# Designs tried in a protein design run: peptides against a protein of PDB entry 2MBZ. Part 6

Target 1, 143 residues: chain A of PDB entry 2MBZ
Amino acid sequence: GINLTPEEKFEVFGDFDPDQYEEEVRERWGNTDAYRQSKEKTASYTKEDWQRIQDEADELTRRFVALMDAGEPADSEGAMDAAEDHRQGIARNHYDCGYEMHTCLGEMYVSDERFTRNIDAAKPGLAAYMRDAILANAVRHTP

## One batch from the design tools (peptide; aimed at target 1 C104 F115)

Design b1_p10_4_s4 (made by RFdiffusion4, then SolubleMPNN; from b1_p10_4, 7 letters changed)
Fold by OpenDDE base, seed 2:
Structure b1_p10_4_s4 (fold): chain B 143 residues (1-143), chain A 10 residues (1-10)
Amino acid sequence: as target 1 above (143 residues)
Amino acid sequence: MLLALESLLF
């Protein structure tokens, strides 16, 4: 869980309330290493840490949108680099995220309508673009 | 952008 006051949560996440999903997350992922690692790391996070993470996510979103606007394919160097930065960001802030895990996350972005809607709020089709970039990035790093 | 899937794991 996020150890922030309601006011701090609003300042960082706006109208998004992560607490609404706590039970579902526990039911679906509670027995995974990723969940355990994330809980352990985030237990010490301050408001400033969460703000940093949000800023990083917003920056990556803007990068992907810019790539789409420029007509860059999802398997372009720029798109794959953005996907790599995303993967590394997850690894730093939440849990060990190998290419297989990252690919699974990408698939969930397009298979779970809640995430699709949230991501595509920035630009229609962004979730699919990210998924494809993640896949391409995984392929280029597969021996 | 709203938090992605990975954010739910916290």
Scores: peptide ipSAE 0.085, ipTM 0.776, DockQ to the pose 0.478
OpenDDE base, seeds 1, 3, 4, 5: peptide ipSAE 0.070, 0.077, 0.090, 0.075; ipTM 0.767, 0.774, 0.766, 0.772; seed 4 fails the geometry check

Design b1_p10_5 (made by RFdiffusion4)
Pose (drawn by RFdiffusion4):
Structure b1_p10_5 (pose): chain A 143 residues (1-143), chain P 10 residues (1-10)
Amino acid sequence: as target 1 above (143 residues)
Amino acid sequence: SVYALAVLVF
């Protein structure tokens, strides 16, 4: 998958070691189909592909988090769009985490506080803010 | 990290 050195993972993922939990991840659910399509795609991903996502993800925080500061709701245009923006990003980056699938991630994320702590490292409650943004975004699209 | 996790998860 990532097949990176501790140094690269630092320069890329920062102080986050996902490889250690590589096989641990499937322990949680390890039952998804999308993962299958992703592994095929992440089979050769390099540090650049991985870094490209990080710099991209960092951008996600400032805007999302900035929206929280202004006190605007998550189902807001800017927020939901930010959610749609997240979808295409994480989808084109692994296979195509569809809307319905993108939502599975939103709440399954709140369950394991390991993700939240690592994700909220930017700010508390961001996971909830995004889920609703993604959920609402999926609704305005859902037939 | 968030995107990377999403990619690794899925």

Design b1_p10_5_s1 (made by RFdiffusion4, then SolubleMPNN; from b1_p10_5, 7 letters changed)
Fold by OpenDDE base, seed 2:
Structure b1_p10_5_s1 (fold): chain B 143 residues (1-143), chain A 10 residues (1-10)
Amino acid sequence: as target 1 above (143 residues)
Amino acid sequence: MMLGLAALLL
């Protein structure tokens, strides 16, 4: 799990408890390289590291919401760049995230209602917009 | 809040 006190977890994640999903994640993904890499990287993370990751995620969320509010299509340069920054953020903080992996994550955001609900809390339809931007970004980077 | 957590949960 995340090596934070309950108080630190609340400060960083609020009412969200990532430990509630630890068993399911291990059962589904425990044999993958992505899971291994994430466990290895996050084992050393401090409260400050987790706070930085949350701040980056919140900034990216605001960026996607702003693009949607501006009426920018999900295949716009701005939306695809936000998707690229998301992919790179995953790669930096958790595990190697190629474009294929990223598209799989995008599909999960719209197919798993837990992800959809949590993402769309910022703006209805955000999960679908992100999925479409992720796909468009993958297409533009595929030779 | 959720984009970082989405990456954690694969």
Scores: peptide ipSAE 0.066, ipTM 0.753, DockQ to the pose 0.518
OpenDDE base, seeds 1, 3, 4, 5: peptide ipSAE 0.064, 0.066, 0.065, 0.064; ipTM 0.754, 0.755, 0.754, 0.754; seeds 3, 4 fail the geometry check

Design b1_p10_5_s2 (made by RFdiffusion4, then SolubleMPNN; from b1_p10_5, 7 letters changed)
Fold by OpenDDE base, seed 5:
Structure b1_p10_5_s2 (fold): chain B 143 residues (1-143), chain A 10 residues (1-10)
Amino acid sequence: as target 1 above (143 residues)
Amino acid sequence: MLLGLAALLL
């Protein structure tokens, strides 16, 4: 689990409790390298590390929302760059995230209603926009 | 938005 007090978890994540999903995540992914890498990296994370990760995620959310509000397509340079920053953020903070892995994550954002609801809380259709930007970014980096 | 945590909740 995340090595924070309940108070620190609330300060960083608000009403979202990642521990509610720990068992399901372990059941689905516990045998993957991504799970292992994430557990190894996050075991040393402080409150400040988690806050930084949350701040980075919030900034990316604001960027995607601003692109949508501007009417920029999900395959625009700006949307693909935001998707690339998201991919790199996952790679730095959690586990090795290649373009294939990133596209799988993007598809999960629209196929799992829990992800869709959480993402779309910022703006309706944001999960689909992010998925499409992730896919476009992967395509532009595929030979 | 918990995009980083969403990556953990695969």
Scores: peptide ipSAE 0.066, ipTM 0.765, DockQ to the pose 0.482
OpenDDE base, seeds 1, 2, 3, 4: peptide ipSAE 0.064, 0.066, 0.064, 0.063; ipTM 0.763, 0.758, 0.759, 0.755; seed 2 fails the geometry check

Design b1_p10_5_s3 (made by RFdiffusion4, then SolubleMPNN; from b1_p10_5, 6 letters changed; failed a check: a repeat of another design)
Amino acid sequence: MLLGLAALLF

Design b1_p10_5_s4 (made by RFdiffusion4, then SolubleMPNN; from b1_p10_5, 7 letters changed)
Fold by OpenDDE base, seed 3:
Structure b1_p10_5_s4 (fold): chain B 143 residues (1-143), chain A 10 residues (1-10)
Amino acid sequence: as target 1 above (143 residues)
Amino acid sequence: MLLGLATLLL
């Protein structure tokens, strides 16, 4: 799990409690390479590491919202580049994330209401926009 | 839920 005090967890994650999902995540994914890699990488993460990951996620959210507000399509260069940065962020911080895996994550953002609600808190329709950008980015990298 | 934690929660 995340090796932070309750106070540190609140400072980094606010009202979101990752501990509420730990059992479900282990049951669903505990036998996958992605789960293993994530546990190995995050075992050494400090409060500052988790804060950096959150800051990166917030910046990416702001980029997608700005693209939506500008009326840029999800298959624009700007939206696909933001999706690529998201994929690379996952790969750097958690587990190897190829384009197929990334597409599966994008579909989860719109199929699991918990993800949709949490993403769309920044802007209604953001989860769908991200899914579409993720798909477009995967397509442009597939011959 | 912030995007970073969303990735952990698959």
Scores: peptide ipSAE 0.085, ipTM 0.779, DockQ to the pose 0.448
OpenDDE base, seeds 1, 2, 4, 5: peptide ipSAE 0.083, 0.087, 0.087, 0.086; ipTM 0.790, 0.777, 0.776, 0.782; seeds 1, 2, 4, 5 fail the geometry check

Design b1_p10_6 (made by RFdiffusion4)
Pose (drawn by RFdiffusion4):
Structure b1_p10_6 (pose): chain A 143 residues (1-143), chain P 10 residues (1-10)
Amino acid sequence: as target 1 above (143 residues)
Amino acid sequence: ILYAIAILLF
């Protein structure tokens, strides 16, 4: 998958070691179909592809988190769009985490506080803010 | 990290 050195993972993922939990991840659910399509795509991903996503993800925080500061709701245009923006980003980056699938991530994320702590490292409650943004975004699209 | 996690999960 990532097949990176500790140094690269640092320069890329920062102080986050996902490889250690590589096989641990499937322990949680390990039952998804999308993962299958993703492994095929992440089979050769390099540190650049991985870094490209990080710099991209960092951008996500400022705007999302900045929306929180202004006190605007998550189902807001800017927030939901930010959610749609997240979808295409994480989808084109692994296979295509559809809307319905993108939502599965939103709440299954709140369950494991490991993710939240690592994700909220930017700010507490961001996970909830994004889920609703993604959920609402999926609704305005859902037939 | 978030994106990476999402990719590794799915």

Design b1_p10_6_s1 (made by RFdiffusion4, then SolubleMPNN; from b1_p10_6, 3 letters changed)
Fold by OpenDDE base, seed 1:
Structure b1_p10_6_s1 (fold): chain B 143 residues (1-143), chain A 10 residues (1-10)
Amino acid sequence: as target 1 above (143 residues)
Amino acid sequence: MLYALAGLLF
């Protein structure tokens, strides 16, 4: 799991405790390559690593929100590029994330209310917008 | 914001 002290966890994640879902994640994904890769990569992560990952995610969130506020459609070049950066970020930090995996994640964002609630905290409808952008990005890369 | 329910983030 995340090998941070309670203090470090709070500094990085605030009130969000990823360890709350450890058992469920293990149950759902424990036999997948993604889970194995994530465990292997994150085992060495420091507080600074997690903070960087959080910062990257925050920046991406702001980028999507800005696109929505500008009225850019989810299949715009800007939105699809943001989705691509999201996919690549997952690949760098956690596990190999192809376009199929990415679309599955996008669907989870709108089908699991916990994800929807968390994502839409930044802006209502953001989860759906991200899902649509992820799908559009996958389509353009899988002609 | 991390797009994850722990362990398998994003």
Scores: peptide ipSAE 0.191, ipTM 0.814, DockQ to the pose 0.429
OpenDDE base, seeds 2, 3, 4, 5: peptide ipSAE 0.182, 0.182, 0.180, 0.182; ipTM 0.814, 0.819, 0.818, 0.812; seed 2 fails the geometry check

Design b1_p10_6_s2 (made by RFdiffusion4, then SolubleMPNN; from b1_p10_6, 4 letters changed)
Fold by OpenDDE base, seed 1:
Structure b1_p10_6_s2 (fold): chain B 143 residues (1-143), chain A 10 residues (1-10)
Amino acid sequence: as target 1 above (143 residues)
Amino acid sequence: MLFALAALLF
């Protein structure tokens, strides 16, 4: 769980309150290995750890936006590499994220309007672009 | 924000 004060949460996440989703997350995934791993890892995270994770996510967002602005297709090497870095970021910071899990996340980004809205705040259509890059990245790593 | 949302929802 996020062991930050309300002030520290605001410093890291701004107006985004992660606690708003904790109950839904627990209901949907509380019995999964991913949830357990995430709770175990994040239990030791400091404000600086959360800030680092946020900075890494923001950098990946900027990278995807730059690829879209360049007109790079979602199945380009650059887009698939950004998707791979995204997958690895989840694996390092939260839970084991295989290609199948990552594709499920990509589909969630376009099927749940809350994800779509949050992602597309950086650039309209970014959620769909990320989903397609995630799928392409999974395909290139599937024999 | 993307990782926090992905990490919070998983």
Scores: peptide ipSAE 0.047, ipTM 0.743, DockQ to the pose 0.585
OpenDDE base, seeds 2, 3, 4, 5: peptide ipSAE 0.045, 0.045, 0.046, 0.046; ipTM 0.736, 0.738, 0.737, 0.737

Design b1_p10_6_s3 (made by RFdiffusion4, then SolubleMPNN; from b1_p10_6, 4 letters changed)
Fold by OpenDDE base, seed 2:
Structure b1_p10_6_s3 (fold): chain B 143 residues (1-143), chain A 10 residues (1-10)
Amino acid sequence: as target 1 above (143 residues)
Amino acid sequence: MLFALAGLLF
């Protein structure tokens, strides 16, 4: 789990409690390399590490929203670059994230209503836009 | 915003 006090968790995640999903995550993904890598990496994370990760996620969200507001298509260079940064962020902080894995995550953002709701809180349709950008980015990096 | 729900983080 996340090695933060309840107070630290609140400071970083607000009202969102990641521990509520620990059992489901373990049941769904506990036998994957991604799960193992994530648990190993995050075991050493400090409050400052988690805060950085949240800040990076918020910045990425703002970038995608700005692209949408500008009318940039999800397969634009800007949107694909944001998707690439997202993929690399996952790879640095959590687990090895190839383009196939990233595409699967993108699909989850639109197929799991919990993800969709949380993502679209920033802007309606953001989850779909991210999924499309992720797919486009994967395509351009596939021979 | 957390991309962490019932899936692996992100």
Scores: peptide ipSAE 0.159, ipTM 0.796, DockQ to the pose 0.365
OpenDDE base, seeds 1, 3, 4, 5: peptide ipSAE 0.163, 0.154, 0.147, 0.159; ipTM 0.793, 0.798, 0.794, 0.797; seed 1 fails the geometry check

Design b1_p10_6_s4 (made by RFdiffusion4, then SolubleMPNN; from b1_p10_6, 4 letters changed)
Fold by OpenDDE base, seed 2:
Structure b1_p10_6_s4 (fold): chain B 143 residues (1-143), chain A 10 residues (1-10)
Amino acid sequence: as target 1 above (143 residues)
Amino acid sequence: MLYGLAALLF
């Protein structure tokens, strides 16, 4: 799991408590390679590692919001590049994330209200925008 | 929370 003290977890994640979801995640995904890879990678993560990951996520969120505010379509080069950076970030920090996996994640962002609520906290409709950008990015990289 | 949510909730 996340090897942080309660205080460190609060510093990194604020009021979001990842431990609340550990059992559900294990039940749903515990037999997948993605779960195994994520557990293996994160087992060594320090507070600084988690903070870096959060900072990267926040920066990416700001990029997507800026694209939306500028009226850029989700299949714009800028939006697809942001989606690609998101995919690569998952791959570096958690588990191998191909375009198919990424597309599945994008769909989850709009189908699971917990994701939708948390993502759209930055800007209403962001989850849908990300899903569409992820799909567009996958399409442009599919032979 | 973009990466965090994806990593934790899959």
Scores: peptide ipSAE 0.058, ipTM 0.768, DockQ to the pose 0.551
OpenDDE base, seeds 1, 3, 4, 5: peptide ipSAE 0.058, 0.057, 0.057, 0.057; ipTM 0.771, 0.765, 0.766, 0.766

Design b1_p10_7 (made by RFdiffusion4)
Pose (drawn by RFdiffusion4):
Structure b1_p10_7 (pose): chain A 143 residues (1-143), chain P 10 residues (1-10)
Amino acid sequence: as target 1 above (143 residues)
Amino acid sequence: LIYSLAVLLF
């Protein structure tokens, strides 16, 4: 998958070692189909592809988190759009985490506080803010 | 991290 060195993972993922939990991930749910399509795509991903996502993800925080500061609701245009923006980003980056699938991630994320702590490292409650943004975004699209 | 995790997880 990532097949990176500890140094690269640092320069890329920062102080986050996902490889250690590589096989540990399937332990949680290891039952998804999308993962299958993703592994095929992440089969050759390099540090650049991985760094490209990080710099991209960092941008996600400032705007999302900035929306929180202004005190605007997550189902807001800017927030939901930020959610739609997250969808295409993570989808085109692994296979195509559809809307319904993108939502599975939103709440299954709140369950494991490991993710939240690592994700909230930017700010607490961000996971909840995004889920609703993604959930609402999926609704305005859902028939 | 968020994107990276999403890619690794899915």

Design b1_p10_7_s1 (made by RFdiffusion4, then SolubleMPNN; from b1_p10_7, 6 letters changed)
Fold by OpenDDE base, seed 2:
Structure b1_p10_7_s1 (fold): chain B 143 residues (1-143), chain A 10 residues (1-10)
Amino acid sequence: as target 1 above (143 residues)
Amino acid sequence: MLLGLASLLL
């Protein structure tokens, strides 16, 4: 799990506790390279590391919301660039995230209501917008 | 916070 005190977890994640999903994640993905990489990387993370990751996520959320509010389509350059930054952020902080993996994550955002609800808390339809941007970004980077 | 969850393998 995340090596933070309950107080530190609250400071970084608020009412969200990612450790609530630890068993499910392990059961579903424990034998994958992505899970291994994530556990190896995050084992050394400090409170400051987790805070940075949350700040990056919040910034990206605001960026997607701003694109939606501006009426930019999910396959716009701006939306695809935001999707690329999301992919790179996952790769840097958690696990190797190729375009195929990223598209799978995008589909999860709209198929698992837990993700949809949490993402759409920022703006209704954000999960679908992100999924579409992720797909478009993957397409433009395929040879 | 929202995209922090998005990196989880659920």
Scores: peptide ipSAE 0.167, ipTM 0.816, DockQ to the pose 0.439
OpenDDE base, seeds 1, 3, 4, 5: peptide ipSAE 0.145, 0.137, 0.151, 0.165; ipTM 0.817, 0.807, 0.810, 0.816; seeds 3, 4, 5 fail the geometry check

Design b1_p10_7_s2 (made by RFdiffusion4, then SolubleMPNN; from b1_p10_7, 6 letters changed; failed a check: a repeat of another design)
Amino acid sequence: MLLGLAALLL

Design b1_p10_7_s3 (made by RFdiffusion4, then SolubleMPNN; from b1_p10_7, 5 letters changed)
Fold by OpenDDE base, seed 2:
Structure b1_p10_7_s3 (fold): chain B 143 residues (1-143), chain A 10 residues (1-10)
Amino acid sequence: as target 1 above (143 residues)
Amino acid sequence: MILGLAALLL
């Protein structure tokens, strides 16, 4: 799990408890390279590291919401760039995230209601918008 | 929070 005290977890994640999903994640993904890489990287993370990751995620969320509010299509340069930054953020903080992996994540955001609900808490339809931007970004980077 | 959560859950 995340090596933070309950108080530190609350400060960083609020009411969200990532430990509630640890068993499911291990059962579904425990044999993948992504899981291994994530466990290896995050084992050394401090509260400050987790806070930085949350701040980056919140900034990216605001960016996607702003694009939607501006009426920018999900295949716009701005939306695809935000999707690219999301992919790179995953790669930096958790595990190697190629475009294929990223598109799989995008599909999960709209197919798993838990993800959809959590993402759409910022703006209704955000999960679908992100999925579409992720796909568009993958297409433009595929030779 | 939402994007960090998504990454944590793979």
Scores: peptide ipSAE 0.070, ipTM 0.768, DockQ to the pose 0.506
OpenDDE base, seeds 1, 3, 4, 5: peptide ipSAE 0.066, 0.066, 0.066, 0.069; ipTM 0.772, 0.771, 0.761, 0.773; seed 3 fails the geometry check

Design b1_p10_7_s4 (made by RFdiffusion4, then SolubleMPNN; from b1_p10_7, 7 letters changed)
Fold by OpenDDE base, seed 3:
Structure b1_p10_7_s4 (fold): chain B 143 residues (1-143), chain A 10 residues (1-10)
Amino acid sequence: as target 1 above (143 residues)
Amino acid sequence: MLLGLSALLL
């Protein structure tokens, strides 16, 4: 899994323990290209790399929350641009993430209660807002 | 946030 000490993992991920999901992820996705690419890329990641990924995720969360608080629709340019940055972040850090893959991830955020709970910890309804923005961004890039 | 770990494909 993630090649960090228990202390480093706590510093980066806090109360979230990614090791709790390793077996389930391997069982569900271990034969996919996305899983292979992610394992290959992350094998060399340092504590600083993982911290950067978390910082990027936190910044994106703040952007989406700010858009929601401003009353911007999930299909606004601002929300779709945030969704695009999310897609590109996945592609850079983990695996090739086309618009179809991204929409599948968005649906997972609202269909798996574990994702919904963790995302909505920042703001109730955030997972649904992100899913809608992801879908809108995919639609505008697939005429 | 789990978004960085959304790449875990749970």
Scores: peptide ipSAE 0.096, ipTM 0.803, DockQ to the pose 0.499
OpenDDE base, seeds 1, 2, 4, 5: peptide ipSAE 0.091, 0.093, 0.105, 0.089; ipTM 0.793, 0.798, 0.805, 0.801; seed 4 fails the geometry check

Design b1_p10_8 (made by RFdiffusion4; failed a check: the pose's geometry)
Pose (drawn by RFdiffusion4):
Structure b1_p10_8 (pose): chain A 143 residues (1-143), chain P 10 residues (1-10)
Amino acid sequence: as target 1 above (143 residues)
Amino acid sequence: ATLPYASFRF
């Protein structure tokens, strides 16, 4: 998958060692189909592909988090769009985490506080803010 | 749906 050195993972993922939990991840659910399509795509991903996503993800925080500061709701245009923006980003980066799928991630994320702590490292409650943004975004699209 | 754990970094 990532097949990176501790140094690269640092320069890329920062102080975050996903490889250690590589096989541990399937322990949680390990039953998804999309992961299959993703492994095929992440089979050769390099540090650049992985860094490209991080710099991209960092940008997600400032805007999302900035929306929180202004006190605007997550189902807001800017917030939901930010959610739609997240979808295409994480979809084109692995296989195509559809809307319905993108939502599975939103709440299954709140369950394991390991994700949240690592994700909220930017700010607490961000996971909830994004889920609703993604959930609402999926609704305005859902037939 | 799931992703490689390396995908969960901000």

Design b1_p10_8_s1 (made by RFdiffusion4, then SolubleMPNN; from b1_p10_8, 8 letters changed)
Fold by OpenDDE base, seed 4:
Formats: structure tokens, C-alpha cells, sequence
Structure b1_p10_8_s1 (fold): chain B 143 residues (1-143), chain A 10 residues (1-10)
């Protein structure tokens, strides 16, 4: 699990409690390489590491919202670049994330109502926009 | 936001 005290977890994650999903994540993904990689990488993370990850996620959210507000299509260079940064962030912090994996994550954002609700808290339709940008980015990078 | 295999919550 996350190697932080309850107080540190609150400071970093606030209302979101990652421990709520630990059992479900293990049941669904416990036998995958992604799960193993994530657990091995994050085992050494400090509070500062987790805070950086949260800050990166917040920055990405702001970028996508700004793109939507500007009327940029999800297959625009700006949107695809944001999707690429999202993919690279996953790869750096958690597990190897190729374009196919990223596309699967994007589909989950719109097919799992819990993800949709949480993502769209920033802006209605954000989950769908992210999914479309992720797909477009994958297509442009796939021969 | 938090990322874990199969999960990413903003």
C-alpha cells in the first residue's frame, strides 16, 4: 500500500481515499505486470513524491479543461499532446503504459461511471474528451 | 489525482 501515515494521506489525497479501492484493484489487476510494476515503484515513494503526482494530475486536468474551453478538438495537436503527457506520466510514475494500454484506460474513463463522475467533476464531458484525445494520440503514434 | 493499475482518479 501507500507508505504514508493517515495524516499524510489526508494532506495529499484529501477526500479521495485510495485504500477504498485497494481490494478491487487487486482482484481485477493483481496478476498483471502493471500491478507488479506499480507496487514496486510506489513502495519507495515519499509524501513529496505523492504530492508531485497529485500536482501533475491537477495540471493535466487544467490543461484539458482549458482546451475544451477554447473549443479545441480532441484530435487537435494540443489535446493529443496533453494525452501524450498523461501517458508519459503514467509510465514514469507507475507502470509501462503503451498506446494500447492508454487507450484501454481512456475507455474505462467513460465506461466506469465512477471514473466518469470523478473526472467530470472538473468539467462535464471531460472524461469523454480525454478518451477521444487519448485515442487520437494513440492513432497518430501507431504505424 | 491518483493512479494505480486500472485506475486513475483526478
Amino acid sequence: as target 1 above (143 residues)
Amino acid sequence: ALLDPGFYVL
Scores: peptide ipSAE 0.091, ipTM 0.790, DockQ to the pose 0.282
OpenDDE base, seeds 1, 2, 3, 5: peptide ipSAE 0.081, 0.089, 0.080, 0.085; ipTM 0.782, 0.788, 0.791, 0.792

Design b1_p10_8_s2 (made by RFdiffusion4, then SolubleMPNN; from b1_p10_8, 8 letters changed)
Fold by OpenDDE base, seed 1:
Structure b1_p10_8_s2 (fold): chain B 143 residues (1-143), chain A 10 residues (1-10)
Amino acid sequence: as target 1 above (143 residues)
Amino acid sequence: ALLHPGFYVL
């Protein structure tokens, strides 16, 4: 799992314990390239690395929330750019994330209630907004 | 929290 002490894990993730889902993730995705890539990349991550990743995610969340609050459509340039940054962040930190993969993730955000609850904790409807932005971004990058 | 079941990351 995550190579952090319990104290470090708490500092980064708080009450959310990612190791709680390790078995499920392995069961569902253990034979995929994404899983392999994630395990290989994260094996060397320090607390500082995980904190950086968390900070990036928080920043992205705030960005999407701001777009929603401003009334920007999910297919606006701003929203699509945020979606693109989201995709790139996943690719950089975890696993190769093409546009097809990204759209699949977006759909999961609205179909898996656990994801929906986690995401919408920042703002109701955020998961759906992200999904729509992800889809729009994928479309504009698909010739 | 960015990590979650499915594909690890939100």
Scores: peptide ipSAE 0.163, ipTM 0.803, DockQ to the pose 0.206
OpenDDE base, seeds 2, 3, 4, 5: peptide ipSAE 0.137, 0.139, 0.153, 0.182; ipTM 0.793, 0.789, 0.798, 0.808; seeds 2, 3, 5 fail the geometry check

Design b1_p10_8_s3 (made by RFdiffusion4, then SolubleMPNN; from b1_p10_8, 7 letters changed)
Fold by OpenDDE base, seed 5:
Structure b1_p10_8_s3 (fold): chain B 143 residues (1-143), chain A 10 residues (1-10)
Amino acid sequence: as target 1 above (143 residues)
Amino acid sequence: ALLPPGFYVL
């Protein structure tokens, strides 16, 4: 699990505890390279590392919400760039994330209601918007 | 924020 004290976890994640889902994640994905890579990378993460990850996520969320509020399509340059930054962030922080992997994640964001609920907390439809942007970004990079 | 259940893994 995440190597933080309960106090540190609260400071970084608030009411959301990712370790709550550790057993399910292990059962579903424990034999994947992504799981192995993520466990290896995050094992050394400090509170500051996790806070940085959350800050990056918040920035990306604000960026997508702003795009939606502006009426920009999910396949706009701005939305696709945000999706690319998301992909790169996953690769940097967790596991190798190619475009195919990224599209699979995007689909999970709309097919697993737990993901959808958490993402859409910022704005209804955000998960779907992200999925569409992720797909569009993948398409433009795989002509 | 973009950390739904299992995000840090897959």
Scores: peptide ipSAE 0.093, ipTM 0.793, DockQ to the pose 0.183
OpenDDE base, seeds 1, 2, 3, 4: peptide ipSAE 0.081, 0.095, 0.081, 0.080; ipTM 0.796, 0.792, 0.787, 0.774; seeds 2, 3 fail the geometry check

Design b1_p10_8_s4 (made by RFdiffusion4, then SolubleMPNN; from b1_p10_8, 8 letters changed)
Fold by OpenDDE base, seed 2:
Structure b1_p10_8_s4 (fold): chain B 143 residues (1-143), chain A 10 residues (1-10)
Amino acid sequence: as target 1 above (143 residues)
Amino acid sequence: ALLDPGFYAL
């Protein structure tokens, strides 16, 4: 799990407590390679590592929101580039994330209401926009 | 935002 003190966890994650979902995550994904890789990688993460990851995620969110506000379609180069950065960020920080995995994640963002709610907190429709961008990015990188 | 195989939060 996340080996931070309660105070450190609050400083990094704020009101969101990832530990509340540890059991459910293990039940749903515990037998996947992604889960194992993520737990193995994050076991050594410091507070600074987690903060960096949060900052990266926030920046990516702002990028997508800006694209939406500008009226850029989800299959625009800008949106697909943001999706690619998202995929690469997952790969660096958590688990191997190919394009198929990424598209599956994108679909989960719109099919699981908890993901949708959390993502759309930044902007309504963001989850769907991300899903579409992720799919477009996967298509352009597939022969 | 926090990324996890099962959850994603901003």
Scores: peptide ipSAE 0.087, ipTM 0.785, DockQ to the pose 0.265
OpenDDE base, seeds 1, 3, 4, 5: peptide ipSAE 0.085, 0.087, 0.081, 0.083; ipTM 0.787, 0.787, 0.775, 0.784; seeds 1, 3 fail the geometry check

